Peptides against a protein of PDB entry 8YR4. Designs and how they scored, part 280

Target 1, 309 residues: chain A of PDB entry 8YR4
Amino acid sequence: PRGSPALQLVVLICLGLMGLERALNVLVPIFYRNIVNLLTEKAPWNSLAWTVTSYVFLKFLQGGGTGSTGFVSNLRTFLWIRVQQFTSRRVELLIFSHLHELSLRWHLGRRTGEVLRIADRGTSSVTGLLSYLVFNVIPTLADIIIGIIYFSMFFNAWFGLIVFLCMSLYLTLTIVVTEWRTKFRRAMNTQENATRARAVDSLLNFETVKYYNAESYEVERYREAIIKYQGLEWKSSASLVLLNQTQNLVIGLGLLAGSLLCAYFVTEQKLQVGDYVLFGTYIIQLYMPLNWFGTYYRMIQTNFIDMEN

## One batch from the design tools (peptide; made by RFdiffusion4, then SolubleMPNN)

Design b2_p30_8_s3 (from b2_p30_8, 21 letters changed)
Fold by OpenDDE base, seed 3:
Structure b2_p30_8_s3 (fold): chain B 309 residues (1-309), chain A 30 residues (1-30)
Amino acid sequence: as target 1 above (309 residues)
Amino acid sequence: SSLEEAEEEERRREEEIDRRAEERARELEA
């Protein structure tokens, strides 16, 4: 943000907190490994209690697994509210200025409510796009890269390759299936709007419908529109289940391959029992944000389309 | 699934944006 040193400092703090989240994503599995190793070795209670307390504190900062957002993420989100409001207001003023520069012919063809809806959609679209890119997409890609580097350096190149192939396949299938699903969702939304418009038009013309005794005809037309909507909704929902199942299969295969390889290296005494638990915990942790990646990708696409309108 | 909940939350956000735009339109016509 140009012109406010306070907002620039808040952006830098938010970037620092994002870096801390990436560090926590590596540290939490490491501390959990260390607990399992200390339990296996029957280590003294004082060492175990310190490591468990440290793990629980790091897990509170990270969040995840408990269904709660982490303290660091909540603090980042809280601090970002002022930056988002500044950006939103700046975009809203730019759109508003541009709308006033448009020809009288453009305004005469549109209702004031439609113009405002375009302005609000444009503002929300830009602000949403930036937020999803900076806070969800980029951090998730960074966590994957950090994970590949970590497994390649501290386990074996084969683990890094498994994670790389699994994540690359997951992302590629998520994109391809999401692009395929977008056709069904657009058709569903178009039919939903058409069904709603028919209901509103029939209710606004209630006196005319009653005068002609056309109530049965309007009900049947509305029923046909609902059946057509539900047929498109089913395709959208079934395509979502297919996406989720495809993602789950890729996760399951990656987890299976890596867990078997880790178990093998533990039997050869090249890795500890805690390293097996680390691998499973770390992989599941990488997949939690990836489950949302299809939604984020679609939101990014919708937001780009809403910016072009 | 978390993805279904996100798609529902996104739909609710789109509906809330449309509702707020309709509210602002009514406030400007009043």
Scores: peptide ipSAE 0.021, ipTM 0.559, DockQ to the pose 0.675; fails the geometry check
Fold by OpenDDE base, seed 2:
Structure b2_p30_8_s3 (fold): chain B 309 residues (1-309), chain A 30 residues (1-30)
Amino acid sequence: as target 1 above (309 residues)
Amino acid sequence: SSLEEAEEEERRREEEIDRRAEERARELEA
């Protein structure tokens, strides 16, 4: 935000909190490992109680494990509201100014409601895109890289390779299947708009429909349009299930390969029991934000298309 | 799933934007 030092400070604090979230994503699995190791070693209660208390505090800061957002993420989201509002208002004013600079011919060809809809879509698309990129996509990629480095340094190069291959395959398949699915979503949305337009046209022309006793005919045409829409909706929904199942299979295979390798190294006394638990918890933690990656990629594509219009 | 909830939230947001645009258009015609 140029021109507001207060908002610049808030952005810097939010970036610092994002860095803290990345540190928590490494520390929480480490502390959970340490608890399992201390339990296995039958360590004294005082050491165990301090480690458990520290873990619970770090988990409260991180969130994620209970399906809730952590304190750090909530604080970041709260502080970001003012930055988002400033950015949204700036984009809205830029779009509005640009719309006023457009040719009279462009305005005469469009209703005021359509122009406002274009402005509101453009504003939401830009603001949404920036928020998803900065707060979801970039952090998720950073967590993957940090995970690969961590496993490569503290376990073995083979664990880093498994995580790299699993995450690379997951991201690639997510992109490819999401691009394939986008065709079905576009067809669905086009048919939805066409069905809505027919309903509006029949209701606006209700006098003509009534004059010709065509009510039953318009109802049947509307039913046919709904059936056609539902056939496209089913393809969209089925393609989502296929995406989710493909993602689940890739993560399942990565988790299986890495868990078996970890279990083997624990049996050889090269790793501790806590390291097995760390691997499983860390992979699941990396998977949680990746479930949203398909949605983020689609939102990026939709928002990019909506910005071009 | 969290993905379906996000898609449903996106759809509701698009529907709310369309509704607000229609409401603002009516307020400008009145």
Scores: peptide ipSAE 0.018, ipTM 0.533, DockQ to the pose 0.681
Fold by OpenDDE base, seed 5:
Structure b2_p30_8_s3 (fold): chain B 309 residues (1-309), chain A 30 residues (1-30)
Amino acid sequence: as target 1 above (309 residues)
Amino acid sequence: SSLEEAEEEERRREEEIDRRAEERARELEA
């Protein structure tokens, strides 16, 4: 980003965080292997507990199997918001300035497709939502219930309780934080539409703007509208990072509690090393589709509001 | 949530850029 040394520093920090994500992707499997080896060798509990705690901490930094919801990824995404906004604003102003240089004939050919596209988006959104409910939400809830039953029957009631509390807290916080962030998203969308309408009105009146040499004034008004939009976009995007980090924290605490308990039962010869591997793998598998649950809930809430209007 | 919301925000931004391009285009037909 030219003109802001602060944003250049943020880009360098984000690149450093991307390097850290790559290091974590190597370290997490190594620490996991070390746990398996220590369990196999029947190592002292203190060494095992320290290695498990270190693994879960590294896994919290990395996030789920996709890495998209890890603390490092969330921190990178949060820091990147201002860089994205700077780039977006620059591109939008360049496009707007260029459109004011284009001839009237380029503008005349394009509106009839939009009303059709809005109608198609509404229909596609409802159909997509039903598909997400049926193919992602319901199966994920079923997998959670199956997981609770499995761990309660084959491990111990304490494992079933950890999974139940972790997943119930995850779902509840996902709903509550998603409802909270919906206010920021609505305000962002309203300001986006107002910013667009202003750009369109300016381009409609292109001949008048050119007649009065008001191009610089219209560009500055559009810039102010974009800055106002980006203030709301930042709240929306920051609230999303907060959601993802809250989700990652809940899964990290569940993984910590369950992994320590599993390691303890392996040291007591009540469980095998394979059971530790199974627990960690199963919790991560439950976490992967749950990453999308906040989006599904938002889409449900949006479509219900659009059906009430 | 992050990827879908980012992809839906990105898709919405692309659809909004496209809609802005389409709105701008019909309003000059009037």
Scores: peptide ipSAE 0.022, ipTM 0.532, DockQ to the pose 0.180; fails the geometry check
Fold by OpenDDE base, seed 1:
Structure b2_p30_8_s3 (fold): chain B 309 residues (1-309), chain A 30 residues (1-30)
Amino acid sequence: as target 1 above (309 residues)
Amino acid sequence: SSLEEAEEEERRREEEIDRRAEERARELEA
């Protein structure tokens, strides 16, 4: 935001809060490990109670791992409202200025509603794209990298390799399946618009339809259009379930391999029981934001196409 | 579920943008 030092400070605070979220993503599993180890050692109640209270406080700051429910994330989202509004308004004014510089021939061929729709789509697309990149994609990639480094340094290098392979496979399959399903979504949306257009045309021509007693014919054509739409909707929805299930299987295999390896090292007395719980908790915590990655990728792709038009 | 909710939210945003554009167009033509 070149123009308001206050908004620049808010951006720096939001970036600082994003750094704090990354630190919490490492600390919360560590404190949970420490609780399990203290319980296993039958430690004094005072030490256990302090560690549990500290864990619950850190968990309140972090939230559910999705970054949507934690106090730090809510504070970031609240502070970002003013930055988003400034960015949106700046993009909207740039688009509006550009539309006024366009030739009269460009305007004469378009309805005012179509021009406004292009402007609103362009503004939403730029603002949405920036928000998804900064707040969802980059933090998720950072958490994966931090996780790989953490497991490689504090566990055996095999754990870092398992996390790397699992997350790389997860991201690759998420992109590939999301690109594949985008075809079904586009086909569904095209058929939805065609079905809506037929309903509108039939209603606008109601007098003509009634004059020819063609009501039954128009109802049957509309029914056929709905059946065709539902067939495409089913393919879209089924492709989403396939994406989710593929993601769950990849994470499940990574969790299985790493948990078995961790259990083996606990039996060899190289790791504590708490380290087993840490691994499982950390992988599940990484999985929560990754569930949305396919949606973010699609939103980025849609918003990029809408910005080029 | 979470991906479905985000798809429905995106669809609802697209429909809301289209509706607002049509509302603003009607307000400018009136």
Scores: peptide ipSAE 0.020, ipTM 0.541, DockQ to the pose 0.864

Design b2_p30_8_s4 (from b2_p30_8, 17 letters changed)
Fold by OpenDDE base, seed 4:
Structure b2_p30_8_s4 (fold): chain B 309 residues (1-309), chain A 30 residues (1-30)
Amino acid sequence: as target 1 above (309 residues)
Amino acid sequence: DDLLKAEEEEKAKEAEIDERAARRAAELEA
């Protein structure tokens, strides 16, 4: 944000908090490993209690349930509200200024409500795109890279390779299947709009439909449009299930391969029992943001298309 | 499940934008 040093400081704090979230994603599994190892070694209560308390505190900062946001993420989101408002207002004013520079012929061909809708969509698309890139995509990619580095350095290079292959395959399949699904979603939305338009047209022409006793014909035409819509909806929904299942299989195979390898190294006394728990916990933590990646990718694509129009 | 919820949330946001735009248009026509 140019012109407000306070907002620049808030952006820097938010970036620092994002870095802290990445550190917590590594530390939480490590502390959980350490608890398991200390329990296995029958360590003194004081050391165990300190490690457990530290783990619970780190877990509070991280969050990490399905839909549970951690304290650091909530604090980041809270601080970012003012930055988002500043950015949104700046984009809105730029769009509004640009709309006033457009030719009278452009304005005469459009309703004021349509112009406002274009402005609101444009503002939302730009601000949404920036938010998804900065807060969802970049952090997720950073967590994957950090995970690969961590497993390559502190485990065997084979673990880093498994994580790399699993995440690369996951991302690639997510993109490819999401692009394939976009065709079905566009076809569904087009047919939904056509079905709505037919219903509106039939209702606007109600007097004509009554005059010709064509009610049964209009109902049957509407039924055919619904059946056609449902056929496209089924393809969209089935393609989503296929995406989710493909993602689940890739993660499941990665978890299986890595867990078997970890179990093998534990039996050879090269790794501790806690390292097995760490691997499983860390892979699940990497998976949680990735489950949304297909949605974020689609939203980013939609927002880019909406900015070009 | 999470992707379905996010598709529903995206549809809800698009519907809210369209409803806000329709409300603003109606407030300008009144």
Scores: peptide ipSAE 0.019, ipTM 0.518, DockQ to the pose 0.605
Fold by OpenDDE base, seed 5:
Structure b2_p30_8_s4 (fold): chain B 309 residues (1-309), chain A 30 residues (1-30)
Amino acid sequence: as target 1 above (309 residues)
Amino acid sequence: DDLLKAEEEEKAKEAEIDERAARRAAELEA
């Protein structure tokens, strides 16, 4: 943001917090490994208690589940509200100024409500795109890269290769299936809007419908529109289940291959029991944000299309 | 489940945008 040093500082703090989240994503599994190893070695209680306390504190900073509920993530989100509002306002003013520069012919063909809807959609699309790219897509890709590097350096090149192949296949299938699914979603949304418009038109013409005793006819037309919508909704929902199952299968195969390899190296005394637990924990942690990747990709694609219109 | 929730949240945001746009349009026509 040019012109506000305070907002620039907030952006830098948010970037620093994003870096801290990436570090926590690596450290939390490492500390969990260390606890398992200390328990296996029957280490003295004082060392174990310190490691457990440190782990719980790091886990509080990271948060549970998707990490979105962690203290660092919440603090980042809170600080970013002001930056988002500034960006949104700037985009809204740019769109508004551009709309005023458009030809009178463009305005005469549109209702004021339609123009405002286009402006609000355009603003939301740009702001959403930036937020999804910076806070969801880029961090997820960074966590994958960090994971590949970590496993390649501290375990074996084979673990890095398994993670690389698993994540590459996961991302590719997620994109391909999401693009295929987007067609069904668009058809569903178009039919939803048509069904809603028909209901609104029938209700606005209520007096005419009542005058002709056409209530049964309008109800039947609405039922036919709902049935047509539900047929498209089923395709959309079924395609989502297929996406989720495909993603689960890829992660399951990667987890199986890596867990078997890790178990083998533990039996050969090349790795510790804690390293097996670390691998499983880390792969599951990578999976959680990746489950949302298809949604982020779709939102990005929708926002691009809404910007071109 | 999480993806369905995100789709519902996206639909809710689109509906809220449409409602705000309709309200602003009505406020400009009045």
Scores: peptide ipSAE 0.018, ipTM 0.508, DockQ to the pose 0.840
Fold by OpenDDE base, seed 1:
Structure b2_p30_8_s4 (fold): chain B 309 residues (1-309), chain A 30 residues (1-30)
Amino acid sequence: as target 1 above (309 residues)
Amino acid sequence: DDLLKAEEEEKAKEAEIDERAARRAAELEA
């Protein structure tokens, strides 16, 4: 934001907090490993209690429970509200200025409500796209890269390869299945709008329907439209379950391969018991944000299409 | 479940944009 040094400072703080989140994503599994190793060695209670307290504090900062955001993420989101509002207002003013520069012929062909709808869609699409890219997609890709580097350096090149293959396959299948699924969602939304339009037209013409005693015919046509909608809704929902299950299977295979390899190295005394727990914890931690990647990818595609229209 | 909720939240945001646009249009015609 060029116009406010205060907002520039807030952006720098938010970027610093994003860097801290990446550090926490590595540190939390390491501290959890250390707890397991200290428990295995029957270490003194004071050392164990300090490590557990530090782990719980780091976990509070990170979050990472299903649906729970960490303190650092919440603080980042809170600070970003002002930057988002500034960006939204700037995009809205740019769109509004552009609409005033458009030819009178473009305006005469459109209702004022349609022009406002285009402006509000364009603003929401640009601001949504930017937020999803910066706060969800880029950080998730960064965590994957950091994970590959970490496992390649501190474990063995084979662990880095397993994570690389697992995450590459996961991302590729997520994109391909999401693009395939988008066709079913578009068909569902088109049929939903057609079903709604038919209901509105039937209700607006209720006098004509009564005059011809066509009430039963209109109800049956509406029922057929609902059945057709539900058939498309089922395909959309079933394709989502298929996406989730495919993602779960890829992560499960990666977790299996890496956990077996880690267990083997622990039996050879090359790794500690805590390293087995670290690998499992880190893979599960990568899975949580990746489960949303398909949604973010779809939202990004929708927002691009809505911005071009 | 969370993905369905995000899709429903996206539909709800699109509906809210449409409702705001309709309300602003009605306020400009009044």
Scores: peptide ipSAE 0.018, ipTM 0.508, DockQ to the pose 0.844
Fold by OpenDDE base, seed 3:
Structure b2_p30_8_s4 (fold): chain B 309 residues (1-309), chain A 30 residues (1-30)
Amino acid sequence: as target 1 above (309 residues)
Amino acid sequence: DDLLKAEEEEKAKEAEIDERAARRAAELEA
C-alpha cells in the first residue's frame, strides 16, 4: 500500500486490532479466574457484578475462540476489505501484464477462458496465501508463544513445559497427518473431475448414445466411476476423522496432565481454585483455532502449487 | 464438523472462483 496513506493507516489499525485480540486471549481467562475466585470467597455482589460485566464485555470483543466471531475480528475483517481489494487488483494487474509479455505460441495453444482462469487462480492464490498467513497462522503461533510465556511466568515452569510439549506435538502431528491425507484428497479431486467429465461427455453425446442404445452401458460406466470416487472420498473423510481424533487425544492428554498438576498445586495451597479453571479455559481457547491449522496448512500448500503453475 | 464446513467453504470458494472466471470470460467474449 505504498501509494495510499489512508490504506497504510488502515493496515496499522488492523495490526493494532490483531494485537488487541492477542491481549483479549490472555485477559478473558484471567477475568474468568477472578470470577471463580470471587465466587469462592463469597465476595460482595458489587465487585462480582463488575467483574462479570467486564468479562462478558471482553468476551463480546474476543468472540467464541474461532477468532472470526468477535467484534474486534469482525471490525478487522471489515477494515481489511479495502486493503485486500487493493492487493488483489495489484496482483491481477501484474499477472495480466506478465501474460501480455508471454510468447504468441503460449497464447495460441490456450483458450482465452483458460488464460483468465490461470490469472484468477494466480491472484486468488497470492491473496489467499497472504490472508491465511497474516490472519490465521501467525496469530495462532503468537497465541501459543504468549500462552507458554504466561504459564511459565505466572504458574510454574512445568506448566509452560506441558503446553510447549502438547502444542509442539499437536502441530507436528497436524502437519504430518495433513501431508499424508493430502494424497487422498488429490486422488479424490482428480477422480471427481474425471467422473464429472465422463458425465458431461456422455450427455453432450446423448444423440450418439441413444443411436447405439448404449444408455445402460454409459450408466454402468458412470456407476463404476462413482463407486471409485466414493472409495477415495471415504479414505479422505476417514483420514480427516483420524486427524481430528489425533488432535483431540493430544489436547486431552495435555489437559489431563496440566489439570492434574494444577489440582495438586491447589491442594498444596500454591494455586487458587480459579487458577485451575484458568488453565482449562486457556487450553481449550488455544485448541479452537488450532483445529483449523491443518486446513490452513493444506490451503497454503495448494496456494503455493497454484502460484507455481 | 467445523473442518468439514471449512472443506465445503473451500469447495464453495473454488466454485465461486470458477464461476467468476466463467463470468469474466463471458463478459470478455461479449
Scores: peptide ipSAE 0.019, ipTM 0.513, DockQ to the pose 0.738

